Peptides against a protein of PDB entry 5KEZ. Designs and how they scored, part 280

Target 1, 320 residues: chain A of PDB entry 5KEZ
Amino acid sequence: NVAIYNPFRPWWERYQPVSYKLCTRSGNEDEFRNMVTRCNNVGVRIYVDAVINHMCGNAVSAGTSSTCGSYFNPGSRDFPAVPYSGWDFNDGKCKTGSGDIENYNDATQVRDCRLTGLLDLALEKDYVRSKIAEYMNHLIDIGVAGFRLDASKHMWPGDIKAILDKLHNLNSNWFPAGSKPFIYQEVIDLGGEPIKSSDYFGNGRVTEFKYGAKLGTVIRKWNGEKMSYLKNWGEGWGFVPSDRALVFVDNHDNQRGHGAGGASILTFWDARLYKMAVGFMLAHPYGFTRVMSSYRWPRQFQNGNDVNDWVGPPNNNGVI

## One batch from the design tools (peptide; made by RFdiffusion4, then SolubleMPNN)

Design b2_p28_2_s4 (from b2_p28_2, 11 letters changed)
Fold by OpenDDE base, seed 1:
Structure b2_p28_2_s4 (fold): chain B 320 residues (1-320), chain A 28 residues (1-28)
Amino acid sequence: as target 1 above (320 residues)
Amino acid sequence: SKYEELAKKLKSKGQTFILYGDMGGYRP
């Protein structure tokens, strides 16, 4: 991914890829392979947060300021480490004046235009699908069990399916022959927009963002909410079917107040209430559960916003 | 909308974001 120095190495630089090389501030490919092997050997499986909707921001300067030292040029859409060129992006398909998503009620813009300036990959192209599949298959061959597909809302479900259809079976050293990768898709659907979580059910599970948001209001006793109202928790609260749901109390985005749930989201900052929420989630059968492991950062609130919400995980390993 | 304002704010960073929605709960 790109190396951002202002602010200094933020968490979100990890979501701005310039190659599919397994080389970041989290480690190199050998270290990753070693970790996957050790985990698999004791029955702990790994799924990867796969950023496949886009490459880095359009405003990032060209050069070799990346975690693997790969050259890239956002201005010319040149990512030779893949390789991608100007033919592999949706610049000509997006019809907005800015090239960015301007109207989130237009599903075509949401999927064909740039998410906040992130260069949008032309996932309709078999070449692009194949490059992504090659990346994911490399991970499968290493021994991962599946994937979180980042920004799935911004990809056409059919394009996702086309990529998934290219995937290998899981590594038979640890998985039964013919096993398929576990897939869940990040889709933010709180209602009111044309793109629905149900559009993606055919590809795998989806994130249910209503879960953490609603649980937060109940645990906080907001708006007269009571714990007794959790009697019909799950589908009874209008959530997606349990067998399609990936559920969580918080994630890295809403932990920072970015979007779904807002101030209702419970985090480690609210330790007592957070433990209650996580305990409830783990005890209740609805959905596939994910528990957050995060970190503290020096929060600085200005006008109700944390100006240090960019701070990435602690790192001192010297990897650029 | 609050979401649109957030999107504008995050544009300069190329940062991913999620939507805001109703904070109300469902009652039995």
Scores: peptide ipSAE 0.020, ipTM 0.599, DockQ to the pose 0.022; fails the geometry check
Fold by OpenDDE base, seed 5:
Structure b2_p28_2_s4 (fold): chain B 320 residues (1-320), chain A 28 residues (1-28)
Amino acid sequence: as target 1 above (320 residues)
Amino acid sequence: SKYEELAKKLKSKGQTFILYGDMGGYRP
């Protein structure tokens, strides 16, 4: 991914890829392979956060300022380490004046335009699908158990399906022969927009962002909500089917107060209430549960916003 | 749109951000 130095190595640089090399602030490919092997050998499975919707921001300076030193040029859409070129992006498909998503009520913009400047990959192209599949298959062959698909809302479900259809079975050294990768897709659907979580059920599980938002409201006792109302928690609250849901109290985005669910989201900053919410989530049978492991950062609120929301995990001079 | 306005506001403050779905949510 790109190496950002202003601010100094923010967490979000990880979501701006310039190659599919397994070479980041967290380690190199050999170290990753070693970790996966050690984890699998004790029954711990690894799921990779796969950023496949886009490459880095269009405004990032060209050069070799990346975690593995790979050259890239956002201006010319040149990512030779893949390789991608200007033919592999949706610049010509996006019809907005800025090239960015301007209207989330336009599903075509949401999927074909840049997510706030992030260069949008042309996932309709078999070449692009194949490059992504090669990346994911390399990870499968290393021994990962599956994937979180980042920004799935911004990809056409059919394009995702086409990529998934190219994937190998899981590594038989640790998984039963013929096992398929576990897929869960980040789709923010709180209602009111044309793209629905149900559009993605055919590809795997989806994130249910209503879960954390509604649970937060109940635990906080906002709007007169009571714990007794959780009697029909799950589908009874308008959530997706349990067998399609991945549920969580918070994630890295909404933990910073500006994600889906807003201020209702409970986090470790609200330790007592958060433990109540996580305890409830783990006790209740609805959905596949995910527990957050995060870190503290020096929050500094200005005009209602944390100006330090960019701060990444504890590190040693940028190395995690 | 509300999303465009938010993006403009955040850019004017010098914030690098990624906007996402419902409610005009964003991540830095």
Scores: peptide ipSAE 0.019, ipTM 0.611, DockQ to the pose 0.028
Fold by OpenDDE base, seed 3:
Structure b2_p28_2_s4 (fold): chain B 320 residues (1-320), chain A 28 residues (1-28)
Amino acid sequence: as target 1 above (320 residues)
Amino acid sequence: SKYEELAKKLKSKGQTFILYGDMGGYRP
């Protein structure tokens, strides 16, 4: 991914890929293989956050400022380490003036235009699908158990399916023969937009952002909400079917105060209430549960916004 | 930055967003 130095190595640089090479702030490919092997050997499975909707931001300077030293040029859409070129992006397909998503009520813009400047891959192309599948298959062969598909809302479900259909079975050294990768898709669906979580059920599980949002309101006792109302928690609250849901109290985005769910989201900053929410989530049968493991950073609020929401994990001069 | 301005705009419209994008961009 891009190495960002202003601000200094933010957490979100990881979501700006310039190649599918397994060199990051966390280590190289050999170290990753070693980690996956050691984890699998003790029954801990690895799921990769796969950023496949886009490459880096269009405004990032060209050069070799990347975690694996690969050259890239956002301006010319040149990513030779893949390789991608200008033919592999949706620049000509997006019809907005900026090239970015301007209207989230337009499903076509949401899928075909740039997510806040991130260069949008032409996932309709078999070439692009194949390059992504090669990346994911390499990870499968290493021994990962599955994937979080980042920004799934911004990909056509059929394009995702086409990629998934190219995937290998899981590595038989650790998984039963014929096992398929576990797939869950990040889809932010709180209602009110044309893109629906149900559009993605055919590909795997989806993130249920209503879960953390609504649980937060209940635990906080907002709007007259009561714990007794959790009697029909799950589908009874308008959530997706349990077998399609991946649920969580918070994630890396919304713990920074502006994520999906807004101010209702409980985080480790609200320790007592957060423990209550996480405890409830783990005890309740609805959905596949995910627990956040994060870090403390020096929050600085200006006009209600944390100006340090970019701060990455504890590191040694940018290296974790 | 333009992204901070976008965030402010989204907030003013009552939209929830997550941190993403190029240099501190936000998306709902």
Scores: peptide ipSAE 0.023, ipTM 0.630, DockQ to the pose 0.025; fails the geometry check
Fold by OpenDDE base, seed 4:
Structure b2_p28_2_s4 (fold): chain B 320 residues (1-320), chain A 28 residues (1-28)
Amino acid sequence: as target 1 above (320 residues)
Amino acid sequence: SKYEELAKKLKSKGQTFILYGDMGGYRP
């Protein structure tokens, strides 16, 4: 991915890929392979956060400022380490004046235009699908158990399916023969927009962002909410079917106040209430659960926003 | 709005963001 130095190595640089090389601030491919092997040998499975909707931001300077030194040029859409070129992006398909998503009530813009300037891959093309599948299959062959698909809301469900249909079975050294990768998709559906979580049920599980937002409100006793109202928690609260839900109290985005419920989201900053929420989540049968492991950073609020929300995990000169 | 300001900030950095929306829930 892109190496950003202003601010210094933010967490979000990870979501700006320039290649599919397994060479990042967390380590190289050999180290990754070693970790996957050791984890699998003790029954711990690895799921990769796969960034396949886009490449890096359109405004990033061309060069070799990347975690594996690969050259890239956002201006010309040149990513030779893949390789991608100008033919592999939705620049001509997006019809907004800016090239970015301007209206989230237009599902076509949401899927065909750039998310906050991130170069949008033409996932309709078999070439692009194949390059992504090759990346994911390499990970499967190493021994990963599945994937989180980043920014799934911004991809057509059919394009995702076409990629998934190209995937290998899991590595038979650790998984039963014929096992399929576990898939969960990041889709933010809080209502009021045309794209629905149900559009993605055919590909795997989806994130249920209503879960953490509503649970936070209840535990905080906001808006007259009571714990007793959790009697019909799950589908009774308008959440997706349990067998399609991946649930969580917080994630890396909403931990920083980005998105659903804002201040309603419980985090480690409010330790007592957070433990209550996580405990409830783990005890309740609804959905597939995910627990967050995060870190502290020096928060600085200006106009209700943390200006240090970019701060990444503890590191040694950018290396985690 | 507060959200619009945040969105503008995130856009300038090429950072992804999630939208706010209305949510249902149990009402006795």
Scores: peptide ipSAE 0.020, ipTM 0.586, DockQ to the pose 0.022

Design b2_p28_3_s1 (from b2_p28_3, 9 letters changed)
Fold by OpenDDE base, seed 1:
Formats: sequence, C-alpha cells, structure tokens
Structure b2_p28_3_s1 (fold): chain B 320 residues (1-320), chain A 28 residues (1-28)
Amino acid sequence: as target 1 above (320 residues)
Amino acid sequence: SSSRDIMVEDEVLYAGGWGVSFGSTEYF
C-alpha cells in the first residue's frame, strides 16, 4: 500500500493498495505464511481483509513510496506491480464532475465512481477479476480460510460473484477437500439508500451495522430502551437473516466516532458498557460474531471531531 | 486525507458518519 507520512502512517493507508504483494508494516509474506500455518495447526483460522474495489487515492504522488517499494502512478493509473493501467479503471464509466461519488442515492455512482478519491477498479473486466482472483488464490493456497471483502457496496454483486467463482478450494492440509472460502462483505446498510445488504446475500454473509448501533442504544438506555426489549433480538429487530449476518459491537471505523451507527456505538472507551454489549453478543445466537481487538490512541477532540482519528496500530520496527 | 468513506453529518450521527448519505439516519 501507499506509505503516507502526513499524518504519519495512518491506519487508512492500508486501504490504499498499489500492489497485491504481501509486504506491509504488518509483516512480509514469509512472516504471514508462518503465522497462518501456526494458527491453522491449532485450529485458529485466518480471514483476510481484502481490498479489491480500488487502488490508492488519485491525489497521491507517483513514485515508490509504498510498503513494498513498488512503483505506482495514480495520475496515469499505472500500477505495474499488478499490472494495472488506465484501461483497468472506471474513469470513463463514472459520469460525475469530480470523478468521485457525489450522491449515495445513485447506485451507479456508488459502484462506478471513486470512493473519496480512491481509484475505482473496473471489476467488469475479466482481466481485473483475474488479477484479483490471483491475489486471493495466493492467500487461499497459503492457508487462509476466507475473506472480508472491503467496500462491497461499491462493487456490483455480479462482479464479486465472478471473482469468487475463480477462487480455489481451501488448502486441504487444514480444511476438508472441496471446502470453499468463508466470505463476508462489508456493506453499510442503515436504510435510506438504494443499495441493500440483500443484494449481496448470494455471495456470502454481510455486515449488519444495525446490530452495534441498536445494541449501543439499548445498553446506553437511550430513548427509554431496555434490555428486556432484546427478547426478539435479531430478525425481530429488522436485521438481515441470521445466516447472512456478520455482527459486531464496533469496528475500526465507527470506533473513531465517525462510523456508521453514530454516537450509539460502544467501544473500549466505554469499558463497562462495551463489555456488557460484547457479552450479550457472544451469548446470543444471532449472526456470526466478530470481536474487536484494537488499541488505544491519544484522542483529541476539536469541534466534536477527534483530530487524531488517523492514528494507526502501534508499530516501531522501522519497516516501511 | 484520503479517508475510507465519505463523512456526512446529521443530528443522529453528531460527528458524522462513514459511507452514508444525508438522510440515511431517517431509516435508522
């Protein structure tokens, strides 16, 4: 991914890929392979956060300022480490003046235009699909059990399916022969927009962002909400079917105060209430649960915003 | 900065929200 130095190595640089090489501040490919092997050997499965909707921001300077040293040029859409070129992006397909998503009520913009300047890959192209599948298959062959598909609402479900159809079976050293990768898709669907979580059910599970938001409201006792109201928690609260839901109390986005779900989201900053919410989530059978493991950063609020919400995970090993 | 999602602000999100449009919280 791009190496950003202002601010200094923020968390979100990890979501700006310039290659599919496995070398980041989190480690190199050998270290990753070692981790996956060790985890699998004790029954711990690894799922990768796969960023396949886009490459880095269009405004990032060209050069080799990347975690793996690969050259890239956002201006010319040149990512030779893949390789991608200007033919592999949706620049001509997006019809907005800025080239960015301007209206989330327009599904075509949401899927064909740049997410906050991030260069949008032309996933309709078999070439692009194949490059992504190659990346994911490499991970599968290493021994990962599945994927979180980042920014899924920004991809056409059919394009995702086309990629998934190219994937290998899981590594038979640790998984039964013929096993398919576990897939869950990040779709922010709180209602009011044309893109729905149900659009993606055919590809795998979907994040249920209403879960943490509503649970937070209840635990905080906002608007007269009570724990007793959770008797019909799950589908009874209008959530997606349990077998399609991946649920969580918080994620890295809404943990920083700006994520989907608003101020109701509980985090480790609200330790007591957060433990209650996580405990409830783990005890209740609805959905596939994900527990957050995060880190502390020096929050600094200005005008209601944490100006340090960019701070990434602790790292002092000197690796680019 | 090149954040993950577009931030929007409404009275429900207070500090804004990621990946949502104005008015989305009406269905929240």
Scores: peptide ipSAE 0.008, ipTM 0.445, DockQ to the pose 0.027
Fold by OpenDDE base, seed 2:
Structure b2_p28_3_s1 (fold): chain B 320 residues (1-320), chain A 28 residues (1-28)
Amino acid sequence: as target 1 above (320 residues)
Amino acid sequence: SSSRDIMVEDEVLYAGGWGVSFGSTEYF
């Protein structure tokens, strides 16, 4: 991915890929392979956050300022380490003046235009699908158990399906022969927009962002909410079907004070309430559960916003 | 049916983050 130095190596640089090489601030491919092996050997499964909707931002300077040293040129859409070229992006499909998503009520914009300047891959092309599948298959062959598909809302479900159909079975060293990768798709569906979580049910599970938002409100006893209202928790609260839901109390995004429930989201900053919420989630049968492992950072609020929300995991001069 | 698993995840906000309220989604 792109190496960002202002601010200094933020967490979000990881979501600006310039290649599918497995060398980042967290380590190289050998170290990753070693970690996956050790985890699998003790029954801990690895699920990779796969960024396949886009490459890096269009405004990033060309060069070799990347975690693996790969050259890239956003201006010319040149990512030779993949390789991608200008033919592999949706520049010609997006019809907005800025090239970015301008209206989230236009599903075509949401899927064909750039997410906040991030170069949008043409996932309709078999070539692009194959390059992504090769990346994911390499991870599968290493021994990962599945994937979170980042920014799934911004990809056509059929394109995702086409990629998934190219995937290998899981590594039989640790998984039963014929096992398929576990897939869950990040789709922010809080209602009011044309793209729905149900659009993606055919590809795998979907993140249910209403879960943490609503649970936080209940646990905090906001707006007169009571624990007794949780009797019909899950589908009774308007959540997606249990067998399609990936549920969580918080994630890295809403842990930083905004989005997907806002202030209602419980995090480790509210330790007691957070433990209650996580305990409830693990005890309740609804959905497939995900537990967040995070870190503290020096929060500094200005006008209600944490100006240090960019801070990544503990590191030594940028190296994790 | 429902399943339970603990996933270690490294998540990122696009372009510095997104704001989500019920009925709308904003990325920034």
Scores: peptide ipSAE 0.015, ipTM 0.498, DockQ to the pose 0.087; fails the geometry check
Fold by OpenDDE base, seed 3:
Structure b2_p28_3_s1 (fold): chain B 320 residues (1-320), chain A 28 residues (1-28)
Amino acid sequence: as target 1 above (320 residues)
Amino acid sequence: SSSRDIMVEDEVLYAGGWGVSFGSTEYF
């Protein structure tokens, strides 16, 4: 991914890929392989956050400022480490003036235009699908158990399926022969927009962002909400089917006030209420649960916004 | 003799088209 130094190595640089090489601030491929092996040997499975909707931001400077030193040029859509070129992006398909998503009520824009400047990959192309599949298959062969698909809302479900159809079975050193990777897709569906979580059920589980948002409201006792109302928690609250849901109290985005859920989202900053919410989530049978493991940063609020929401994990001069 | 962990696969494994989720582990 891109190495960003202003601000200094923010968390979100990880979501701006320039190659599919396994070289990051967290380590190299050998170290990753070693970790996966050791984890699998004790029954701990690894799931990779796969960024496959896009490459880095269109405004990032060309050069070799990347975690693996690979050259890239966003301006010319040149990513030779993959390789991708201008033919592999949706620039000609997106019809907005900016090239970015301008209207989330237009499903075509949401899927064919750039998410906040991130160069949007042409996932209808078999070449692009194959490059992504090769990346994911390499990880599968290393021994990962599955994937979180980042920004799935911004990909056509059929394109995702086409990629998934190219994937290997899981590594038989640790998984039963014929096992398929576990897939969950990040789809922000709070209602009111044309793209629905149900569009993605065929590919695997989906994130249920209503879960953390609604639970936060209840635990905070906002708007007269009561714990007793949780008697029919899950589908009774309009959530996706339990067998399609991945649930969480918070994630890295909404922990910082971004993404979905707003101020209702509970985080470790509200320690007591957060523990209550996490405890409830783990005790309740609805959905597949995910618990956030995060870190503290020096929050600085200006006009209600944390200007340090970019701060990445604890590091030694950029190295994690 | 040493025992190995067996992943108990979710029913979705047999539904076709979906990835697998794992429940508990068993030993043999």
Scores: peptide ipSAE 0.007, ipTM 0.411, DockQ to the pose 0.053
Fold by OpenDDE base, seed 5:
Structure b2_p28_3_s1 (fold): chain B 320 residues (1-320), chain A 28 residues (1-28)
Amino acid sequence: as target 1 above (320 residues)
Amino acid sequence: SSSRDIMVEDEVLYAGGWGVSFGSTEYF
């Protein structure tokens, strides 16, 4: 991914890929392989956060300022380490003036235009699908158990399916022969927009963002909500089917005081209430549960916003 | 919602049925 120095090595640089090389601040490929092996040997499975919707930001300077030293040029859409070129992006397909998503009520913009300047890959192309599949298959062969698909709302479900159909079975050294990778897709569907989480059920599980938002409101006793209302928690609250849901109390974005769910989201900053919410989530049978492990950072609020929401994991001068 | 759910680290899932982000140090 790109190496950003202003601000200094923010967490979000990780979501701006310039290659599919396994070489980041978290380690190199050998270290990753070693970690996966050790985890698998004790029954801990690894699921990779796969960034396959886009490459780095349009405004990032060309050069070799990346975690693997790979050259890239966002301006010319040149990513030779893949390789991608101008033919592999949706620039000509996006019809907005800025090239970015301008209207989230237009599903075509959401899927064909740049997410906040991130260069949008042409996932309709078999070439692009194959490059992504090669990346994911390499990880599968190393021994990962599956994937979180980042920014799934911004990809056409059919394109995702086409990629998934190219994937290998899981590594038989640790998984039963014929096992398929576990897939869950980041889709933010709080209602009111044309793209629905149900559009993605055919590819795997989806994130249910209503879960943390509604549970936070109840635990905080906002708007007259009561714990007794959780009697029909799950589908009864309008959530997706349990067998399609991945549920969580918070995520890395809304820990920073914003994002899907807003202020209702409980985080480790409210330790007692958060433990109550997590305890309830783990006790209730609805959905596949994800528990957060994170870190503290020096929050600094200005006009209600944390100006240090860019701060990444604990590090030594950028090295994790 | 137009918000994003971005997790900066890989997830580790124990066979018991829950997942934790790899590399993070705070729990609850």
Scores: peptide ipSAE 0.007, ipTM 0.418, DockQ to the pose 0.062; fails the geometry check

